Peptides against a protein of PDB entry 8OXM. Designs and how they scored, part 325

Target 1, 371 residues: chain A of PDB entry 8OXM
Amino acid sequence: FKAEFRLAGGVNLPKIIDCVGSDGKERRQLVKGRDDLRQDAVMQQVFQMCNTLLQRNTETRKRKLTICTYKVVPLSQRSGVLEWCTGTVPIGEFLVNNEDGAHKRYRPNDFSAFQCQKKMMEVQKKSFEEKYEVFMDVCQNFQPVFRYFCMEKFLDPAIWFEKRLAYTRSVATSSIVGYILGLGDRHVQNILINEQSAELVHIDLGVAFEQGKILPTPETVPFRLTRDIVDGMGITGVEGVFRRCCEKTMEVMRNSQETLLTIVEVLLYDPLFDWTMNPLKALYLQQRPEDETELHPTLNADDQECKRNLSDIDQSFNKVAERVLMRLQEKLKGVEEGTVLSVGGQVNLLIQQAIDPKNLSRLFPGWKAWV

## One batch from the design tools (peptide; made by RFdiffusion4, then SolubleMPNN)

Design b2_p28_7_s1 (from b2_p28_7, 13 letters changed)
Fold by OpenDDE base, seed 5:
Structure b2_p28_7_s1 (fold): chain B 371 residues (1-371), chain A 28 residues (1-28)
Amino acid sequence: as target 1 above (371 residues)
Amino acid sequence: EEEEKEREKKELEELGKKLYEKLLAKFK
């Protein structure tokens, strides 16, 4: 271990540790504190299974559709080592870093990231109409810049085009796989971009199976397809490559229905995999910056007393697990709002839901829907 | 085309069973 560590950006201040292997290779490792890294480890296995399905299909294999995975070594229930993807950066750090973020560099006359966040926090408890108006004002004065990521990193035009294509495919694959698994909490610090491949790495996989919909501020989008995410695709936006890659990914997922249901059923009934949303986790995910001062974790809530009424908890748990399986089955059949859709119809609905400024304006301000 | 889709479906079902067994063996 090197004596120097770097802090990665984000609320949990993950420590980047450089380790020299017995092979003489330096490997970066991310040490997350307090996160249930078992959830990440389980979801990485599900992603590897989805990648196996995508590699079997000729159409998705030719397009190199994969969700990026990382190695998780859980050391305890509250500690573990993530193999840090060397040469990744959080998209939030590139876009909205306070000193040298891409928005400040390319759009110096736009609102600051802080002004945008402040405006959206002021309307957090207001009507949906007021949230929508303020979100539209923020969006008008905070224009997307993520196109510059590939332009800065890839100076050769042929390499630039290939990397923009790799990015677009990575967004499509992770969006559809993430939707099927009901992944939430897709804020700008939970999505990394690889500086060499332009592929996305999704981290912090603790909000799964649509548990983001039961947060105090419900998640209203199926995946992150915000203006900067779309700007990174270039002039075609969500049309052409992105849409086709979503459709081909969705086709593989729908054709793998029995496999995916069986996998998820095992995970839902695994006593070691706590996928359920608890009130403390909900508070932690949607904490206000103003509330950070008082919640010193003196909640040594004795994990012992919640064990007592096991029978009523088990019946409630089973009913939630059954609802998750039913909703997964609906998604894999293309059932949306009681209607059976084609793959193209379902993907189109999901894209429209994800880019709708009314849905985006309703998200928790910490999700940064204007980025 | 239908025979190729049915073959791909059977290969996916067999993969699902093998993946399920591997998952179950990791959580036991």
Scores: peptide ipSAE 0.028, ipTM 0.544, DockQ to the pose 0.017
Fold by OpenDDE base, seed 3:
Structure b2_p28_7_s1 (fold): chain B 371 residues (1-371), chain A 28 residues (1-28)
Amino acid sequence: as target 1 above (371 residues)
Amino acid sequence: EEEEKEREKKELEELGKKLYEKLLAKFK
């Protein structure tokens, strides 16, 4: 292990450790402390399955639709080694690094990332109307720059075009697969971009099955499709390639309904797979920087055996699992808000929900919906 | 078309079972 570590950013301050293998190769390893890397490991297997489904279908195979996966080696329930894909960077690091972030480089007269965050934190407890107004002001003064990622990394125009398409396909595939699985906590530090492939790598899969909706500040978007995410697609934005790739991914997911339900059912009832949102996890995910000082959770999870009758916990768990399965079945049938939608109608609704500034303005400020 | 959907369905069910077995084998 090298003595130097980098912080990947985010609440967990995951330590990126450069490890020299016995083969003399340097491998970046993400050491997450306190994260349930088992959840990540399980979700990576679900993604591998989704990739198998996408590879079997001719239309998704031709489009090379895949969700990027990484190796998770859980060392314990709360520790493990993520084999970080060499040549990945958090999109937040590229975009909003305080020193050399793309927003500062390309938009030096815009609000700083800190100013944007401060403004949104000031209205965090305010009305939705006040949040929306401040979010619109922030967005006006913080213009997207993520198009420059591909322009910086890929100087050849043909390669640049291919990589922009790879990016757009990766966003589409991960957005739809993530929506089906109810993947939350898609902040800018939990989404990596591969500097060679331009594909996204989603990390920190600890908010799944729509458990982000039961956070103190509920998640209001189906996936991250913020202005910078869209800007990376180039001039077509969400139209054309992105939309078509979403539709083709959704088509495969809907056609694979029984398999997806069976797999998720198994996972929901796996006693080793703690997918449920708990108050400590919720507090942790939406912790304010001001609150960081006191909550060393030295609370051994052992002692708060609040003797809620095991029966009531199990019944409550089963009812949550059943609701998750029911909602997954609805998604896979195209049932949105009690209406059966076509694949195109469902994808359109999801895109509209994801880009709606009213939905984005309601997100927790730590999610950075203006990025 | 229906027979192809049923074949695809059956292949997907078998894939689900194999994934379940692999999941169980990792937690044993």
Scores: peptide ipSAE 0.029, ipTM 0.566, DockQ to the pose 0.018
Fold by OpenDDE base, seed 2:
Structure b2_p28_7_s1 (fold): chain B 371 residues (1-371), chain A 28 residues (1-28)
Amino acid sequence: as target 1 above (371 residues)
Amino acid sequence: EEEEKEREKKELEELGKKLYEKLLAKFK
């Protein structure tokens, strides 16, 4: 192992370590905590399955619709190594790095990423109206720049066009599959972009099955479709390729209803797969600067109150699992807000929800909805 | 078209069963 490590983005501060194998090959390894790696490993298997469904369908296969997956290798009961995708960068690192971020380079007169975050933190406890007004001011003074990613990396116009198309397809596929699985915590450090393929790699898959909706600040969008995400698609934005790829992905997911339900049911009842939101995880994901002082881990919170009767935990767990399955079945039937929608209608609703500034303004400031 | 959709559906169901068995075999 090299003595130096890099921090990957995300709250869990995963360590990127370069290791030399016994074969003399250098390999980049992402080291995460135990529980995160198990959750990530399970969700990677679900993504591989979704990819298999997408490869069987002629229309999604022709469009090369896939979710990028990474190999999770559990090393021990408390540590695992992710084979880090060589040549990936967090979208947040490209966009909002303090030194050489694309926003600073291309929009030097806009608000800094820090100023935007500060403004949104100041209104975090305010009304939805005040949050919306400040979010609109931030958005006006922080213009999208993610179009420059493909322009910087791909100088040949034909390659540039192909890579922008690959990006758009990757966003579409990951957005729809992420929505079906209820994937949350899609902040700019949990989404990587491959510098060679322009495809997205989703990491930190610990918020699934809409558990982001029960966070202290509920998630209000089905997936990340922020202004920079859209800007990376180029002039067509969400219209054309993105929408059609979402529709074709949703069509495959809906046609695979029984398969997806059966698999999610097994995962929900797997005692080794902790998908439930707990208060410590919620605090960790949405830690307030004010709350840092009181989280002395009084590890002496009596083991007695966490002994809520195993029966009441099991009943509450079963009731949450049933609700998750019911909501998954609704999504796969195209049931939104009690109405059955066509694939096009459902995809349209999801796009509108994801781009709505009112929904975006309500997100936790750490999600960086203005990016 | 409908027969092709019904074949694709059956192939997806069989795949679902095989994937389910593979998942179960990893959790055993």
Scores: peptide ipSAE 0.033, ipTM 0.588, DockQ to the pose 0.017
Fold by OpenDDE base, seed 4:
Structure b2_p28_7_s1 (fold): chain B 371 residues (1-371), chain A 28 residues (1-28)
Amino acid sequence: as target 1 above (371 residues)
Amino acid sequence: EEEEKEREKKELEELGKKLYEKLLAKFK
């Protein structure tokens, strides 16, 4: 291990440690001190399974539809080493990193990322109508710029085109698999883009199985398909390659129903896999700047041996697990809002839900749905 | 075509079981 560490940005201040392997290769390691690395490790294994399903299908294999995975070595319930995705950058860092962010560089006269966040935070407790109006004003004055990522990184037009397609495929695959697994919306810091492949890497998989819907501010989108995410696809947006890749991914997921149900059932009943949303996790994920003042540092991490009073918690847990399995089965049957949809119909509904400004305006402002 | 789909289905189910067992074995 090198003695030098870098702090990655974010609430948990993850430590990036450069490690020299016994093979003489330098490997960046992300040491997270408070994140549920077990959840990340589990979800990476589920992604590997989904990738295996996608590689077996001819249509998804030909399109190279895969979810990028990284190695997670959980050391404890709250600590471990992530293989840091070398040559990746958080999309949020590229887009909204202070004065160097792509929004500031390409749209210097638009609202700052801070102004956008402030406006949306001011209306966070307001009506859905007020949230929508302010979100539309923010969107008008904060135009998407993520198209410039591929343009900056890939100067050769043929390479640029190939990488934009790789990006679009990566978004499609991760969106559909993320929907099936109930990952919901993804914070812009928890989506990395590979600077060489243009593929997305999803990190910090602490919200799964639609547990984002039970947050204090419920998630209203099936996956993150914000304006910048769409802008990275280029002129066609969600049409053409993205839609077709979503449909082909959904076909594989629906055709793999029994396999996916069996996998998820085990994960839900694994006593070592705490996927359930708890109030502290919910507060952490949707922490308001106003609430930071009263959290005295004295909450000793040790007293979360909250003796789950076994009987009542087990019944509530089982009922949540059953509901998750039922909802997963519905998704894999194409049941949306009590209606059975075709793959194309289901994918269309999900895309429309994900890009709807009404749904986006209702998201937690901290997750920056305007980016 | 139907026999091929049914073969692919069985192969996917067997894969699911093997992947499931491998998943469980990592948590034990």
Scores: peptide ipSAE 0.027, ipTM 0.449, DockQ to the pose 0.018

Design b2_p28_7_s2 (from b2_p28_7, 12 letters changed)
Fold by OpenDDE base, seed 5:
Structure b2_p28_7_s2 (fold): chain B 371 residues (1-371), chain A 28 residues (1-28)
Amino acid sequence: as target 1 above (371 residues)
Amino acid sequence: DEEEKKKEEEELKELGERLAKKLEAELK
């Protein structure tokens, strides 16, 4: 083990440890607490099931639509190691690293990541109109650069094009599967990119079944489809390959309704799988001091606003589980806002919701919606 | 074919039930 460790994002601040194997290869390992490991392990099994469904369908198989999975290795009763995909980096480390991040390298005259965060924190308690205006100013002065990831890693034009397609397919598959499962907390440290495959690896899966909507600052987007995420797709953006891969993934999910409902029902009623949002977890998720900047958020969060969103916890566990199952059934039927949509209509609505600057401006500043 | 689609739906249901039982057994 190297003496140096990095902190990843997560409820228990998982440690990234560089390990040299007996084969002389360096492997990163993510060390998490017991409860995070259990949640991640369960969600990896659900992703493997979704991958099995996607491999059975000819259209999704031809497109190689998969969600990347990682292995959970238990080390003790209280700790385990996630086998990290060797050659992955958090998208946040590539984009907004304080020293040499892609935004600083390619856009040196734009706002710093710190300036953007500070501006959004200053309006965190203000009106939605004020949040929107400041978010638009931040976005104007912080232009996307994630296209340069594939350009730096893949110098051959044919390889570059293939890897950009692999990235776009990975974003589409993980976005739709993540929406169906109600995955939240999709900040830039919880999404990794593989430097060899250009595929995404989603980590820290502790916010599931739309529990991100009951956070003190509710999540307002179905998945992460921010400007940098879109910029990585290249000139076509969300059109063409991304949209078609979302539609084909959604077709498979909707056609697998009974299978998905049965599995999620087993998980919701499993006493060993804590999927419910608790007050302490909610506070921890949205009070994280982000990166090394000493901006102690002054603890003057009036206790009253936290209490209002926590009043939904007084519903019996069974009523919350029933509501989750009903909402999952609606998604799988294409019921959005009381209307039955086609696959294309549903995917279009989700894309519009995810890219809407009004929705993005309402997110917690720590989600970094401008990245 | 509507029959092929029904057969695929039944095979997926049976897979889901097996996977659900496996998940329940792996969580215990």
Scores: peptide ipSAE 0.026, ipTM 0.506, DockQ to the pose 0.018
Fold by OpenDDE base, seed 2:
Structure b2_p28_7_s2 (fold): chain B 371 residues (1-371), chain A 28 residues (1-28)
Amino acid sequence: as target 1 above (371 residues)
Amino acid sequence: DEEEKKKEEEELKELGERLAKKLEAELK
């Protein structure tokens, strides 16, 4: 292990440790807590199953629609190492790194990432109207630049085009499967991009089954489809390749309803898979950077007391699990807001919800909806 | 610490094998 670790940017900075293997190869490794690793490991298995479904379908196979998966290697009871996908970078590190971020390089006259975050933090407790106005001002003065990722990494025009298509397909597949599984906490540090494939790697899979909706600031989007995410697709944005790949992914998910319900049912009742949102986890996910210094010592003590009222917790748990299964069944039937939609109608609604600046303005400022 | 780590690795592996078997059964 190198004595130096990099913090992968974000509030809950997973420690990126550069590990020299016994083979003399440096491997970046993400060190996370025990529970986060279990959640990530289980969700990687679900992604592998979704990939199996996508590979069996001729249309999704021809489009190479897959979710990138990684190995979880437990290191200790309290820490494990995610084998970091070699040659990945957090999209947030590329876009909004304070020194050399793409926004600063390509848009030096725009607001800084810090100014954007500060403006959104100032209105965090304000009305939805005030949040929307400030979000629109931030967006006007912080223009997307993620198109430059593929342009910097892939100088050959034919390779550049293929990689931009790979990116667009990866966003589509992960967005739809992430929506079906109710993945939350899709901030810019929890999404990596592979510098060789242009595919996305989703990490930190601890917010699943729409548990992001019960956060103190509820999640208001089905997946991350922010302006930079769209800019990476190029001039067509969400139209054409992205939309068609979403539709084909959704077709496979809807046609696999029984399998997906059976899988999720097993996961919901697995005692080793804590998918429930607890107050400490909620506080941790939506804490302010200023609050990080004080909470470190006390988190070790009170894990014992919350286990005591088993009977009321079990009835509450079962009711939440049943609601998750019912909502999953609705999604797989195309039921949105009490209406049955076609695959195209459902995908269109989800895209509109994900790009709506009213929904984006309501997100927790740490999610960085302007990026 | 190492024994409990091995137990957790086995439990996660067993979960994965159960899920894979269920998926294979539903996909036949």
Scores: peptide ipSAE 0.024, ipTM 0.563, DockQ to the pose 0.021
Fold by OpenDDE base, seed 1:
Structure b2_p28_7_s2 (fold): chain B 371 residues (1-371), chain A 28 residues (1-28)
Amino acid sequence: as target 1 above (371 residues)
Amino acid sequence: DEEEKKKEEEELKELGERLAKKLEAELK
């Protein structure tokens, strides 16, 4: 192990440790806390099951629709190492790194990532109208550049085209499966892109089952489909390949309703899988950079006192789990806002919700909806 | 502790095997 670690940007500040294998190859490893690793490991198993469903369907198999999974290796009760996908980069690092980010390289006259963040933080407590106006000003002065990822990595035009399609398919599959599992919006540091495959790897899966909607600033999008995510698809954007891959993924998910409900029911009632949103986790997920100084959570709060009101906690937990299952069943039936939609209608609604600048302007500024 | 690590790896593996068995039962 190298003595140096990098903080991956993101809420849980996962430590990237470079290690040299017995083969002499450097491997990056992501070190996370126990609970984060367990959540990630469980969600990787769910993704593997979704991949099995997608591989059994001829239409999704022909399109190579898969969610990239990574191996979780628990190291201890307090630390595990994710086998970091060698040759992945956070999309946030590529796009908005302070030194060499693609926005700075390709759009040097646009607002800096810091200026965008500051403007959106200034309106965080303002009206939805004020948030929308400032978000539109930010978006006008911070133009998408993620198309350049594939252009930089893949110089051969045929390879470039194939990799852009792989990216678009990966975004579609992860968006629809992420919506079904209620992963919501994903922080730009929690989406990795593979520099060889152009496929996305989702990490830090601690917000699931629409628990992002109960955050202090609730999620307003079904998945991350921001302007840079769309720009990476190239000139067609969300139309054509992306839409068709979303529809085919949603068809498989809806046709696998019983399987998905049974899987999620097992997970919701697994005593080892804490998916619930607690106030401390909610504060941590939406903490302001200014508030980082005071809340060192002394994780020394004794586990002792939570034992007393087990009965009321169990009833509240069961009611939340039942609501999650009901909402999952609605999604798998195509029930949106009390209306039953076709697969195409449901996918269209989700895409429109995800790209709506009114919804994006209402997101927590820390998640950088303008990127 | 290496022992706690092995226990967590086994618990996660057992969860995966339980989920896989349920998936296989519904797909038959």
Scores: peptide ipSAE 0.021, ipTM 0.480, DockQ to the pose 0.020
Fold by OpenDDE base, seed 4:
Formats: C-alpha cells, structure tokens, sequence
Structure b2_p28_7_s2 (fold): chain B 371 residues (1-371), chain A 28 residues (1-28)
C-alpha cells in the first residue's frame, strides 16, 4: 500500500489507495468505509452469472452483450476493498463537474447543474404537475451533451463508431439486467464509463430487488435512461441498436427464469446479504445537501439492539422476500401491470417508462434525472 | 413467424394465468 490516498468524489468519500501487487503491478483500490461492499460483491457475482447466460446465447454473444464487473473483496459487511476500475470516470463527473463538466463546456448558456438541482429541489415536496413543469423547464434549458464523450475520447471515426456501439450495448445490457434485478435508477456518480472501452460500470449496488420503490421518494423508472444516457448512443437514441440489445438481453433473461429465480431466492434468504431497505440506508441514499451538515458521525450505536425484535421482523422479511420473488417471476414472464407482454412489448414499455418525463420528474432530485 | 409468435404469446399467457392462480392460492 502506498501511504498516499486520494478521495474519490461521491457521498461516501471513498478512498482510492494505490496498491502494488506481488506481481509489481500498481492497482488502484477503492476503499469504501460505509457502503455495503458485501452487497456489491454479491451483485457482481449475479452479474457474472448473467454474463455467463448472455455468453451461452448465440445472439447475445455475437453482440458482445456483457455487464462490466469489478472485483470486490469484502473485508466486513460494511467495509472492503474494491478494485478500482482504472481508466473509468463517473458519468456525473464528465457531465456535471462544477468547473469543467461537458454541459458547461458545450452549453455555457444553459442552466448550470447547480441551478437545475436547485429548481428541482424547490419543487421536491410539490405536486407531480409542478414537478413536471419545472422538470420540462430544466430539460429545455439543460440540453444533453453526452455525445461528446465518445467524440472527445475517440477521434478516429471508425473507432468512434465502434465505441459508441459498445456504449449502447453496455447501456442496453445493464438496463435490462438492472431491471430484472430491480436496481432501479442509478445515481450519475454510481455509473462509471470506461474511457477506453466506452462500457459502463455500475457501482454501489445498495438498491436491489425494487427496494428503490420504498424510498421516501419512490423510484418511477425501471433503469436510468435519462437524456444524456440516450445522447451518448448518438442520433439513433433508444432505437435500433439499443432496443435490439435490450430485446436480446430480455429474451435471455426470460429463457433463464428458473436459474434466475433460484439464484435470487438463495440471495434473498442469505443472512449475510442485507438487501433490505432500512430507514438509515434510505436517508443516506436520498440525503439532501442541506441534511449533510447535521449528521455528525457520533453514534457509535451498538450493533446489538437491532437483533432483538427478530420474530415480527422475520414474518415481515419473509413477506417482502416472497413479494420480491413474485415480482421477479412476473418480470421474467413479461407480466407488466397484470398483462403478459412479448419481449418486444415488455422492452418497449420499459423504455417508454424510463424516458417518460413524467416519471423522470418524480425521481429524487439528488439523482439528477435531467442529466 | 406470426403464428409461432401468437402461439408463444398464448402459451406464455396460460402459464402466467396458472402461476397467478397458484400465487393467489398460496397467499390465501
């Protein structure tokens, strides 16, 4: 370990530690001190399984549909070492960094990221109609720029096209698998893009199995498909490559129903896998910038008291686990709102839900649905 | 192609209905 550490951006201030391996290679390690790195590790194993399913299918294999995984070494339930994805940047850092973000560089006359966030925070407790109106005003004055990521990184037109295709495939695969696993919307800092491959890496997998729907501000989208995410696909947007890759991924997921149910069942009942949403986790995930000031870390509250009310919690837990399995089974059958859909119909519905400004306007403003 | 797709949609619908009924029966 080098004595120097860097703080990565983000709510948890993860420490980047440069480690020299026994092979003499420097590896960046991300040390998160407060995140459920065990949850991340388990979800990476699920992604590896999904990748195995995708590699077995000829159509998804030909399209190179994969979820990028990172190595997690859990040291405890709440601490571990992440293999930092070298040569990745958070999408949020590229897009909305305060000084040099792509929005400021390419659209200097648009609203600042701060102005957008402020406007949406001001309406957070207001009606859905008021949220929608302000969201539309924000969107009109904050135009997408993520197309410039590939243009900046890949100057050769043939490479640029290949990398834009890799990005689009990565978004499609992660969106559909993320929907099946109930990852919901993803904070812009929790989506990394590889500067060499243009593939996405999803980190901080603390929301799974639709637990985002029970947040104080419920998730209203099946996955993150915001305007910048779409803009990165280029002129075709969600049509063509993205849609086809979603359909082929969904087909593999639906055809793997038994395997996916069995795995998720094992995970839901694993006492070492805390997937449940608790009030502290909910508060943490939807922390307001104003609320960050008061929560000084003084509560060394003893881990002992949470064990006591087990029996009533167990029945509630089992009912939640059953409901998660039920909903997973519905998804894997294409059951949406009581209707059985074809793969194309289901994917179409999910895309429409994910890009609907009404759904996006209802999201927690901290997750920046206008980006 | 369209007939196979329609048959697959009907089989999926029947499977969905059987499972919905089984689940409603297990939740009672």
Amino acid sequence: as target 1 above (371 residues)
Amino acid sequence: DEEEKKKEEEELKELGERLAKKLEAELK
Scores: peptide ipSAE 0.000, ipTM 0.292, DockQ to the pose 0.016

